# Peptides against a protein of PDB entry 8RAJ: the designs that were tried, part 71

Target 1, 54 residues: chain A of PDB entry 8RAJ
Amino acid sequence: LPAENEDPDKAVVDLHRSPPKTKDPDLTPSGIIAKVKAGDMTQETARELLLAMR

## One batch from the design tools (peptide; made by RFdiffusion4, then SolubleMPNN)

Design b2_p28_6_s4
Fold by OpenDDE base, seed 4:
Structure b2_p28_6_s4 (fold): chain B 54 residues (1-54), chain A 28 residues (1-28)
Amino acid sequence: as target 1 above (54 residues)
Amino acid sequence: SAAAERRRREEEEEVERLLREAEEERRR
């Protein structure tokens, strides 16, 4: 069986792939708390965001 | 689910804690 030469040049880097819009995952109260628990957000920033949503 | 309800309560309690601490800081 002929080994199909997989042409290594078909990594078409889609240069038009807009970086996935980091839709800032809708900063829900749950999403904010999850970031604080993960260490990705300070409690101070979380308080400010939660106050702005009330 | 009892596990989903506990998680929601823990999230609500965390929000209430963070809001209370921010209100206390604004009053000092």
Scores: peptide ipSAE 0.176, ipTM 0.708, DockQ to the pose 0.637
Fold by OpenDDE base, seed 1:
Structure b2_p28_6_s4 (fold): chain B 54 residues (1-54), chain A 28 residues (1-28)
Amino acid sequence: as target 1 above (54 residues)
Amino acid sequence: SAAAERRRREEEEEVERLLREAEEERRR
């Protein structure tokens, strides 16, 4: 079945999208945002990581 | 495609929004 129904609006880094089974919870979109909120990651580094996950 | 470029832009704008909101929350 072609994956023809990724709503472009659900390519939203839905922080509520079930994290891809990443072995590292800190490398999920949600984990990256959590590190920025905690002050443990810069916005620049977080931006680069989040963009590289696309 | 113009549709793929729009999606990439929408995704970029969202990442920038999420990062801004995260920083605003950190500053409160």
Scores: peptide ipSAE 0.498, ipTM 0.872, DockQ to the pose 0.030
Fold by OpenDDE base, seed 2:
Structure b2_p28_6_s4 (fold): chain B 54 residues (1-54), chain A 28 residues (1-28)
Amino acid sequence: as target 1 above (54 residues)
Amino acid sequence: SAAAERRRREEEEEVERLLREAEEERRR
């Protein structure tokens, strides 16, 4: 059975750069966006973190 | 480099788009 549990909500945050290989899920681009969606992070803090990954 | 400056601007515009979409989803 093909594993039909790729959450369609894994929007691959296609930052045109490969995200830095972090083992911390909270420090990934996807983890940061998930915290913003949950209301656990401000857009300003998320912007600073995502821009620092460049 | 003018090419490096264009890439930085494109990356900034993308981050701003992703954060807007995340806020719009949080408001639903």
Scores: peptide ipSAE 0.497, ipTM 0.873, DockQ to the pose 0.033
Fold by OpenDDE base, seed 3:
Structure b2_p28_6_s4 (fold): chain B 54 residues (1-54), chain A 28 residues (1-28)
Amino acid sequence: as target 1 above (54 residues)
Amino acid sequence: SAAAERRRREEEEEVERLLREAEEERRR
């Protein structure tokens, strides 16, 4: 399976688009926090993603 | 509305708290 290394910094979070019903565990609030804890995501990118999901 | 602004601020403060806790856990 190609690891879609979607660079989390290239995820153009369209703040006006309903969060895609992607069952992607990496795009859940818990998955985003896990990436920050691992050092795989910046706090800034994580902040934008978490606010766009609400 | 003033109620929508309060909700947005409470949501921002919660996200900032979660990110701070995640960074503190990474540094231990």
Scores: peptide ipSAE 0.503, ipTM 0.874, DockQ to the pose 0.051

Design b2_p28_7_s1
Fold by OpenDDE base, seed 4:
Structure b2_p28_7_s1 (fold): chain B 54 residues (1-54), chain A 28 residues (1-28)
Amino acid sequence: as target 1 above (54 residues)
Amino acid sequence: MAEELREVDEYEREIERKEEEELRKLLE
């Protein structure tokens, strides 16, 4: 039975991938607030995200 | 960023006030 050597190098999640400069309006401070007001995000999660952006 | 944190905290206080008002109406 050929042992398929699953090349472990394909699981290198490039941790150095610069966060995509996707202008995800959802990742801006104003976009986070808009999600909270829409009920799509908890206030706790919004606070944590805003603090992590500081 | 300080303004956005203030806006989240102001929104929290608005929710809390609405919840308190609904609780008051249930007790009347």
Scores: peptide ipSAE 0.099, ipTM 0.598, DockQ to the pose 0.076
Fold by OpenDDE base, seed 3:
Structure b2_p28_7_s1 (fold): chain B 54 residues (1-54), chain A 28 residues (1-28)
Amino acid sequence: as target 1 above (54 residues)
Amino acid sequence: MAEELREVDEYEREIERKEEEELRKLLE
């Protein structure tokens, strides 16, 4: 299985960037929670992102 | 949305509880 090169520079959620159009699986509510559980995102950042999607 | 916020807060409380339990075991 090819390791999808997740470009680490795309993981910089610019809090000032308009929420990227709904096709990034990493920015779904479930994807945000998965990153928190993996230690790849802080709970504070996750709360801010989830609130911005509301 | 309200469910996902609850899951984040439940995960925080689970971490805090595990840290407190480990600290207790080090003091016994």
Scores: peptide ipSAE 0.094, ipTM 0.589, DockQ to the pose 0.045
Fold by OpenDDE base, seed 5:
Structure b2_p28_7_s1 (fold): chain B 54 residues (1-54), chain A 28 residues (1-28)
Amino acid sequence: as target 1 above (54 residues)
Amino acid sequence: MAEELREVDEYEREIERKEEEELRKLLE
């Protein structure tokens, strides 16, 4: 019987796994704020996006 | 998230105040 060495270390939910960096830097909370400050996004659109991420 | 919403709301109020001040200076 092959002992499936299920490496128990792969089931450790790395609590230090940085939340998946939203691959679009432009859709991060900080990226949204940066676009508003640059004039590339309206404040209304920024508010809607930030509320949808909550 | 609550901090970023506060930063947007503070930035909105700063823009509105600057626009009002510029309009005031144009009318004086």
Scores: peptide ipSAE 0.100, ipTM 0.602, DockQ to the pose 0.099
Fold by OpenDDE base, seed 1:
Structure b2_p28_7_s1 (fold): chain B 54 residues (1-54), chain A 28 residues (1-28)
Amino acid sequence: as target 1 above (54 residues)
Amino acid sequence: MAEELREVDEYEREIERKEEEELRKLLE
């Protein structure tokens, strides 16, 4: 029975993986500011999130 | 980052001023 060669070359961790473009517009700095201005987020929570992204 | 933090702090200070003005009008 032929052993199917699992190509080990798919584990190239692309070290050039650009920081995941935060696909969540709600988790971008601008998205956080937009939520505060809409009243959907407190200023304190926004400040904590923005500081955690620094 | 530093701009977005300034926008939050400026917005906070605008809300605080509006709340203080409303409270002042209730005490007059």
Scores: peptide ipSAE 0.104, ipTM 0.607, DockQ to the pose 0.110

Design b2_p28_7_s2
Fold by OpenDDE base, seed 4:
Structure b2_p28_7_s2 (fold): chain B 54 residues (1-54), chain A 28 residues (1-28)
Amino acid sequence: as target 1 above (54 residues)
Amino acid sequence: MEEELREVEEYEKELEEKEEEERRKLLE
């Protein structure tokens, strides 16, 4: 039986695949947190947005 | 190489934990 060399290198789950760049970096959980820390967003608006993402 | 991969995975985990903690504080 020929051992089919399944290249184990095709299972490099690119863990460094940046989470799919949501076309709006401003709407990521991290982007919302960053805006609150910068004073560009209220905590209340951030809460509403983060709850809508669950 | 294996040690450097572990340091990156630990750093990524620490960043995720910090983001989850800050998200939790905003939702409280």
Scores: peptide ipSAE 0.040, ipTM 0.436, DockQ to the pose 0.023
Fold by OpenDDE base, seed 2:
Structure b2_p28_7_s2 (fold): chain B 54 residues (1-54), chain A 28 residues (1-28)
Amino acid sequence: as target 1 above (54 residues)
Amino acid sequence: MEEELREVEEYEKELEEKEEEERRKLLE
């Protein structure tokens, strides 16, 4: 039985797949910025974390 | 990511400007 060629169009990697919601709101880019603005995080630590997420 | 880095850099600049203004007021 010939293997059904699964149409290569089903490998549409949904680029709109929302990145897995990091369950920690505190580790989102917006959460990091909010901590800096609140004085709960240093600017340097925020920069390092944001660069590590890039 | 680039937007969030820009927001941190803008906030860094705003804090530096405030510290400079406070330092100026102490020297007047």
Scores: peptide ipSAE 0.074, ipTM 0.540, DockQ to the pose 0.077
Fold by OpenDDE base, seed 5:
Structure b2_p28_7_s2 (fold): chain B 54 residues (1-54), chain A 28 residues (1-28)
Amino acid sequence: as target 1 above (54 residues)
Amino acid sequence: MEEELREVEEYEKELEEKEEEERRKLLE
């Protein structure tokens, strides 16, 4: 029986597989933090959003 | 290869820890 060459390239869990694109990158914890750092969101609004994601 | 994978995993962990710290500072 030919040993099925399981392509070793399919077993490489692509660690660079971007985390599943949450449909709204702006509502991720990182996206909220980035908006606060850019001055595009208040810390209070960020706090409310981050608490709603817990 | 195994060392490079460990360096990437350590870097990803450091980024996650920094994001969690920044999130904690916003919630304080």
Scores: peptide ipSAE 0.038, ipTM 0.429, DockQ to the pose 0.024
Fold by OpenDDE base, seed 3:
Structure b2_p28_7_s2 (fold): chain B 54 residues (1-54), chain A 28 residues (1-28)
Amino acid sequence: as target 1 above (54 residues)
Amino acid sequence: MEEELREVEEYEKELEEKEEEERRKLLE
């Protein structure tokens, strides 16, 4: 079985990579607030999510 | 983020004040 040479240079964690923008628009801080005001999310769940993003 | 947390806390307070007012009207 040929050992695939996993290039060790692909493991360079780019420390300058901008934090992954939450790809889900519904999980933005403003999207969470909109769900609470609509009654689609509890205040406690919104607080936990916003604190985890800090 | 700190502004959005403040908007949740203000909305929590407005709901609690409404529930207390409804409870007071039921006991009058």
Scores: peptide ipSAE 0.072, ipTM 0.536, DockQ to the pose 0.096

Design b2_p28_7_s3
Fold by OpenDDE base, seed 1:
Structure b2_p28_7_s3 (fold): chain B 54 residues (1-54), chain A 28 residues (1-28)
Amino acid sequence: as target 1 above (54 residues)
Amino acid sequence: MEAEREEVERYERELEEEERRREEELEE
């Protein structure tokens, strides 16, 4: 029976795939504000994150 | 987009007003 060479080279995890801009909904200005309103983030941490986006 | 920006600007203002009140309370 001929061994079908399943070419293992198609699992090149493209290490140069720029991390999909996972617009981490949690790292949007609106996502940060939503976390503070939910009590999942402090106002201080939210301020620092919002300032870092300017 | 405009409504989101306005919500951020309101929240930043509320934080600045709260920080100022905390600073004023620490100087008394």
Scores: peptide ipSAE 0.106, ipTM 0.620, DockQ to the pose 0.060
Fold by OpenDDE base, seed 5:
Structure b2_p28_7_s3 (fold): chain B 54 residues (1-54), chain A 28 residues (1-28)
Amino acid sequence: as target 1 above (54 residues)
Amino acid sequence: MEAEREEVERYERELEEEERRREEELEE
């Protein structure tokens, strides 16, 4: 199976878009924090995403 | 798992503290 290189650039969740009800593990609070730990997301962007999901 | 949960709970707390500060600033 080709590792779908999900371009980290496609995870530019438009913060003004209604929080995607996507079951994407990457858009869960835990998935966002995992991206911050990986260095794939800033703490600021993670905070804004977590706020938009509340 | 435990360290990730603790970090989620930390972010949620920081968010709640900021929401509270914003609510207080809107009531003045």
Scores: peptide ipSAE 0.099, ipTM 0.598, DockQ to the pose 0.043; fails the geometry check
Fold by OpenDDE base, seed 2:
Structure b2_p28_7_s3 (fold): chain B 54 residues (1-54), chain A 28 residues (1-28)
Amino acid sequence: as target 1 above (54 residues)
Amino acid sequence: MEAEREEVERYERELEEEERRREEELEE
């Protein structure tokens, strides 16, 4: 009985697939600016967060 | 995408300029 060639390439668990970093849309530069424009964040807090991203 | 990045970069610059003015006013 020829054992069917199970392709050994189907078991490459991509160990480099970083878990989907759910980038909280609220912690993007655009999300921060949107919160300031909505009045949900102070300009000072937005500045500190934007500077911490550089 | 490009227009949104330009708005972010503009807003970051405005915040840096405003803080620099406040720091300059506190050093007098």
Scores: peptide ipSAE 0.113, ipTM 0.636, DockQ to the pose 0.080
Fold by OpenDDE base, seed 4:
Structure b2_p28_7_s3 (fold): chain B 54 residues (1-54), chain A 28 residues (1-28)
Amino acid sequence: as target 1 above (54 residues)
Amino acid sequence: MEAEREEVERYERELEEEERRREEELEE
């Protein structure tokens, strides 16, 4: 019987997975400001979102 | 990239200045 040495160390939990860069360009400070300038977001909502990112 | 960061920093400042003016007008 071949002993399957399945090395249990293949669970490298990549702890260096960079936090998911919010792939929504729309939720960056620049994307929020672009929406306000386009009239797609209120200034109040933009303020609340920008303050929550600080 | 640098010009976009400067535009963000300017807009955030304008929002804070507008809020401060509105708070000052509500205390009078």
Scores: peptide ipSAE 0.108, ipTM 0.619, DockQ to the pose 0.047

Design b2_p28_7_s4
Fold by OpenDDE base, seed 2:
Structure b2_p28_7_s4 (fold): chain B 54 residues (1-54), chain A 28 residues (1-28)
Amino acid sequence: as target 1 above (54 residues)
Amino acid sequence: REKELEEVERYMEEIEREEEERRRRELE
């Protein structure tokens, strides 16, 4: 599986796709919470991503 | 790491509560 360094500006996370095994710090649980707090992500999208990381 | 996991768990519980409250209001 290529570690796609997807640019942080293109991470429309397709919630129906298995979360990419990205080393993107913005896709860590803490990075997701930081994006929501910044207004760059919805709470719904964050919940679905965090659930997929359990 | 334990503090980050606790922050994640707390934030998930908050979102789940807010979503449950929204769904309840949409059914009233």
Scores: peptide ipSAE 0.207, ipTM 0.703, DockQ to the pose 0.043
Fold by OpenDDE base, seed 3:
Structure b2_p28_7_s4 (fold): chain B 54 residues (1-54), chain A 28 residues (1-28)
Amino acid sequence: as target 1 above (54 residues)
Amino acid sequence: REKELEEVERYMEEIEREEEERRRRELE
């Protein structure tokens, strides 16, 4: 079984980097909330990302 | 779009409330 190594290092959005113009579904407001509910993101990181999208 | 922003706002308010409750319990 290939463990989908979703590289946890790719989920570290550098908040100091210009928001990626990529329509990454994981970087939508709904995608961020889904990751926190799954335990794949901290509430603090989600708050910072959601604030940067306002 | 409006419903998605309302979901985000509700979730942020929930996080802030849970963090305040956690900080309060750590000070008791």
Scores: peptide ipSAE 0.207, ipTM 0.700, DockQ to the pose 0.041
Fold by OpenDDE base, seed 4:
Structure b2_p28_7_s4 (fold): chain B 54 residues (1-54), chain A 28 residues (1-28)
Amino acid sequence: as target 1 above (54 residues)
Amino acid sequence: REKELEEVERYMEEIEREEEERRRRELE
């Protein structure tokens, strides 16, 4: 059976993930607090993001 | 807008208080 060369190029992590459009409701101060209350974000990450927005 | 800023400030003060209480208990 010929070894099928599995192309190693399918692991191209798309480094061109466009910066999150400033319309993510998830990056408002109220959206960050809502994610922490839902358990989807740590208090530490929320603190860092809220401080960077001040 | 003013109510959203007040909610953010209150939540930051709560996090800072909880972090200070944790640090205090780790030193006892």
Scores: peptide ipSAE 0.204, ipTM 0.705, DockQ to the pose 0.047
Fold by OpenDDE base, seed 5:
Structure b2_p28_7_s4 (fold): chain B 54 residues (1-54), chain A 28 residues (1-28)
Amino acid sequence: as target 1 above (54 residues)
Amino acid sequence: REKELEEVERYMEEIEREEEERRRRELE
């Protein structure tokens, strides 16, 4: 199985470039929390994203 | 799915609490 090298640049959710798409599985509340737990997202970025979804 | 939703709810509640505590400290 090729390890999909998830480009580390795709793991960086730039809040300024695209509003969180509720259709992006990586930008669901569960996907955000999963990234924080993996160390791929800061708690601050996760907070801002989760708040922007309310 | 229910366990994941409960985890999301807990995390959102924790964030809200931390924000409220921060805002409270900024007003003291």
Scores: peptide ipSAE 0.198, ipTM 0.689, DockQ to the pose 0.043; fails the geometry check

Design b2_p28_8_s1
Fold by OpenDDE base, seed 5:
Structure b2_p28_8_s1 (fold): chain B 54 residues (1-54), chain A 28 residues (1-28)
Amino acid sequence: as target 1 above (54 residues)
Amino acid sequence: DEKARENKEFLEEVEEELERKEAEEEAE
């Protein structure tokens, strides 16, 4: 099976897009927090996303 | 580690803001 190299640069969370109904594991609360800890997401972007999920 | 402190402070702020929003939603 070709490993789809999910380009990490495609995780541009468009905050103006309706909360993605995508089962993207990277867009779960835990996935967002993991990206901030890795330095792959800003705290501000993560805060806005987490608040939009409630 | 400065990044570990900043990430801890961020998590504490998010948890507090999230708890506040849950309390506002339960009060409506």
Scores: peptide ipSAE 0.231, ipTM 0.732, DockQ to the pose 0.165
Fold by OpenDDE base, seed 4:
Structure b2_p28_8_s1 (fold): chain B 54 residues (1-54), chain A 28 residues (1-28)
Amino acid sequence: as target 1 above (54 residues)
Amino acid sequence: DEKARENKEFLEEVEEELERKEAEEEAE
């Protein structure tokens, strides 16, 4: 069976692929509220972040 | 549940503060 030549040229890291805008789901209003409910964020820090998003 | 009451109070406070800031911005 012929060995499939894995063309090493398919590792073209598309340098123009904008890093996925992983809008950190943690920095959405819903994500902040979810962190407070989980105990991973204080209500005070969540309030400051929510007010700074406006 | 105490946590459910605290989370409700927090949401009500954030909603009231957001509404106040909207009204202040609309009045300028």
Scores: peptide ipSAE 0.232, ipTM 0.738, DockQ to the pose 0.130
Fold by OpenDDE base, seed 1:
Structure b2_p28_8_s1 (fold): chain B 54 residues (1-54), chain A 28 residues (1-28)
Amino acid sequence: as target 1 above (54 residues)
Amino acid sequence: DEKARENKEFLEEVEEELERKEAEEEAE
């Protein structure tokens, strides 16, 4: 009888693969400025975020 | 373009505020 040694351990999805740090490009100074230019963010909200990131 | 002018004025204002805050923190 062929013992199917299914090694179940090869399906360890590397949970230690740090999700690619999706640096939300939207939370960088350049991303905030891009949102204001696109009309997706108010100048007031952008000002508050930029000042809080310092 | 009015939006391009408003966005320029906003960027200049934010830059001046950041520089002012930089100078306040360096002076402490």
Scores: peptide ipSAE 0.235, ipTM 0.741, DockQ to the pose 0.119
Fold by OpenDDE base, seed 3:
Structure b2_p28_8_s1 (fold): chain B 54 residues (1-54), chain A 28 residues (1-28)
Amino acid sequence: as target 1 above (54 residues)
Amino acid sequence: DEKARENKEFLEEVEEELERKEAEEEAE
């Protein structure tokens, strides 16, 4: 079976999902900002995530 | 250069919104 390489970069963070208690390095403030800089996240989604992490 | 400006403006806006949310939460 071809392992579908689910591209790990396409984790659509569901804003209504409680932040996983797993230290997802991609869900740190720095990780969110890095995704915006890479073009992998919108500024709007990043703003909402950063405000919700406070 | 354009992307660096857009990212700077975004960071400044987020910092201002975080500071506003800080003040709102401390005042409640």
Scores: peptide ipSAE 0.235, ipTM 0.739, DockQ to the pose 0.146

Design b2_p28_8_s2
Fold by OpenDDE base, seed 4:
Structure b2_p28_8_s2 (fold): chain B 54 residues (1-54), chain A 28 residues (1-28)
Amino acid sequence: as target 1 above (54 residues)
Amino acid sequence: MERERENAEFLEKVEKELKEKEEKEELE
């Protein structure tokens, strides 16, 4: 059985993917800032996401 | 220390850009 190591921590936030209408805590302004603090997101990507939420 | 400074500088830039956009949208 291939263990599909879908590493659940690689939510590559595709900047071109419409924000899922799911309340993904990771796609909130606070969740994005938390990912940058954790080192899971670049400052540039986080800036682009936060600026696109307006 | 270094990561905390980088995170503070990032938050300051984001807060500034967010504020500048709000002020711009309120004037249009």
Scores: peptide ipSAE 0.186, ipTM 0.697, DockQ to the pose 0.159
Fold by OpenDDE base, seed 5:
Structure b2_p28_8_s2 (fold): chain B 54 residues (1-54), chain A 28 residues (1-28)
Amino acid sequence: as target 1 above (54 residues)
Amino acid sequence: MERERENAEFLEKVEKELKEKEEKEELE
């Protein structure tokens, strides 16, 4: 089976996948904002994630 | 230009709300 090297830098936050029990530092409120600043996340996706953390 | 300004205004609001919460949670 080819190991698809899914680049670990492309954590596509699949909003339909059960929240990974991984404390991905990228899924913190500050990490979400950093991804929006970098252009790696949309404001809409960031808003949905930040609202789900309340 | 418009999307970059809207992005900056969104980020500024969210950073302010997070900082106000972190500062409040550190004082309680």
Scores: peptide ipSAE 0.172, ipTM 0.670, DockQ to the pose 0.286
Fold by OpenDDE base, seed 3:
Structure b2_p28_8_s2 (fold): chain B 54 residues (1-54), chain A 28 residues (1-28)
Amino acid sequence: as target 1 above (54 residues)
Amino acid sequence: MERERENAEFLEKVEKELKEKEEKEELE
């Protein structure tokens, strides 16, 4: 199975640049929490995202 | 150990803030 090297730089959702027009699975509440646990997202950015989704 | 504690404290804060936002939205 090819290890898809997903570039870690794509994991930082710039909230200021565009509302995601797609249901990005990485922007689900579970996906955001998973990125924080992995160290791919800051707690602050995750908090802002989770509060904005409601 | 330290990272797991920081992640638990983060999840607790997020759960609290989401709950406070829900309670506020239900009262408006």
Scores: peptide ipSAE 0.191, ipTM 0.703, DockQ to the pose 0.180
Fold by OpenDDE base, seed 2:
Structure b2_p28_8_s2 (fold): chain B 54 residues (1-54), chain A 28 residues (1-28)
Amino acid sequence: as target 1 above (54 residues)
Amino acid sequence: MERERENAEFLEKVEKELKEKEEKEELE
């Protein structure tokens, strides 16, 4: 199977958009923190996501 | 330096809020 290099850079998680029913690997606590560190996610969005996973 | 500090302050805030939620859920 070709490893689709899904560029990790394209999942802008908009919290006002219903969470994708797909286990998006980018919606892990580690993935969220990585996006904030990269500048691809706001701290506010990341906080709300991390708090909603509990 | 600034971005690393901002990320550390963010992580500290998230860890605090997550802990406050766990402590609340354990008391319910």
Scores: peptide ipSAE 0.191, ipTM 0.705, DockQ to the pose 0.167

Design b2_p28_8_s3
Fold by OpenDDE base, seed 2:
Structure b2_p28_8_s3 (fold): chain B 54 residues (1-54), chain A 28 residues (1-28)
Amino acid sequence: as target 1 above (54 residues)
Amino acid sequence: MEKEKENKEFLEEVEKELEEEEEEKELL
């Protein structure tokens, strides 16, 4: 199986996309925070994702 | 300036809440 080098830096978490049934490492609380720090996610999107994990 | 301060305050709050949840999970 070719390891698709999905660059972890390109997963735009679209909140309107059904939560991936895959354990996407970018949908961890730490991955969400890292995306907000990088400027790849808005605070509003991050709040909605973090609240949906509680 | 205001948005960058609000961003920093939000990240500090979320980091604190995650640290408290990790500490609670280590005690179980």
Scores: peptide ipSAE 0.163, ipTM 0.664, DockQ to the pose 0.301
Fold by OpenDDE base, seed 3:
Structure b2_p28_8_s3 (fold): chain B 54 residues (1-54), chain A 28 residues (1-28)
Amino acid sequence: as target 1 above (54 residues)
Amino acid sequence: MEKEKENKEFLEEVEKELEEEEEEKELL
């Protein structure tokens, strides 16, 4: 299966949009942390997403 | 400078919580 290199610039997690029905690998705890490390996500948004997964 | 320190501290805390969760999963 080709790993779809979905461009990280399109994964603006719109917290007001219903979570996409795809297991977005970008919405895993590890994917959230990777976005914060890249500067593509704020710590506040990361805390809200991680809390919603508990 | 201050924001970079806060970002590093946050990442170290969350990396530690994930490592503890992975270790608990390997023991089951």
Scores: peptide ipSAE 0.158, ipTM 0.653, DockQ to the pose 0.253
Fold by OpenDDE base, seed 1:
Order: sequence, then structure tokens, then C-alpha cells
Structure b2_p28_8_s3 (fold): chain B 54 residues (1-54), chain A 28 residues (1-28)
Amino acid sequence: as target 1 above (54 residues)
Amino acid sequence: MEKEKENKEFLEEVEKELEEEEEEKELL
């Protein structure tokens, strides 16, 4: 079966996916902010994620 | 130029909201 290229550096934060039970540093408030600073996340997606964590 | 300013203002707002939430949690 062809290994689908899951580019491991693009954790597409699916807002509808339950936060992985792994402490993905990328799904912490600080990790979301770091992705926005890097240009890897939009402000809109970051707001929706941060709001969903409250 | 406009997008970099808007991104900076957004990050400063979010960093402030997180600092206020961390301070509130340390007081409990």
C-alpha cells in the first residue's frame, strides 16, 4: 500500500478532531502561538483552537 | 507591511490573555 505522505511537520490542526491524547506541544496555547508566529497557522484557526480549549 | 502589523497586534493580545489566565490559575 503506498505510504501516503503524511508530512509530519504539517499537523493540520483539524478543529473537529479531538485533541490527541498525546501532549502534542503543537496543541498547547504556546504551541498554537508558535505556529502563528512561524506562519504555519492563521489567526482565525488559532482563535478557534484557543477558544475550544476554554 | 499591514499583515505583519496585524499579526503582531494579534500575538500581543493572545499572549496577554494567556498571561492573565496563568496568573488567575496561580492564585487558586
Scores: peptide ipSAE 0.164, ipTM 0.665, DockQ to the pose 0.277
Fold by OpenDDE base, seed 5:
Structure b2_p28_8_s3 (fold): chain B 54 residues (1-54), chain A 28 residues (1-28)
Amino acid sequence: as target 1 above (54 residues)
Amino acid sequence: MEKEKENKEFLEEVEKELEEEEEEKELL
């Protein structure tokens, strides 16, 4: 079975897009932190997303 | 070095804020 390399480029949350009503695990507070730890998200973007969830 | 330290401090702050929110949700 070819492992479909899910391109990490699809995980960039566009800040101008309303959070998808899909519970994307990538849009959970823990998913945002995991992306910042991986280097796939900036702290500024993570802070804006976390503040928008409160 | 400065950016890695700032990244660590930010992650520690956010992890703490999430732990406090999880504890608040367990009390409801």
Scores: peptide ipSAE 0.168, ipTM 0.668, DockQ to the pose 0.271

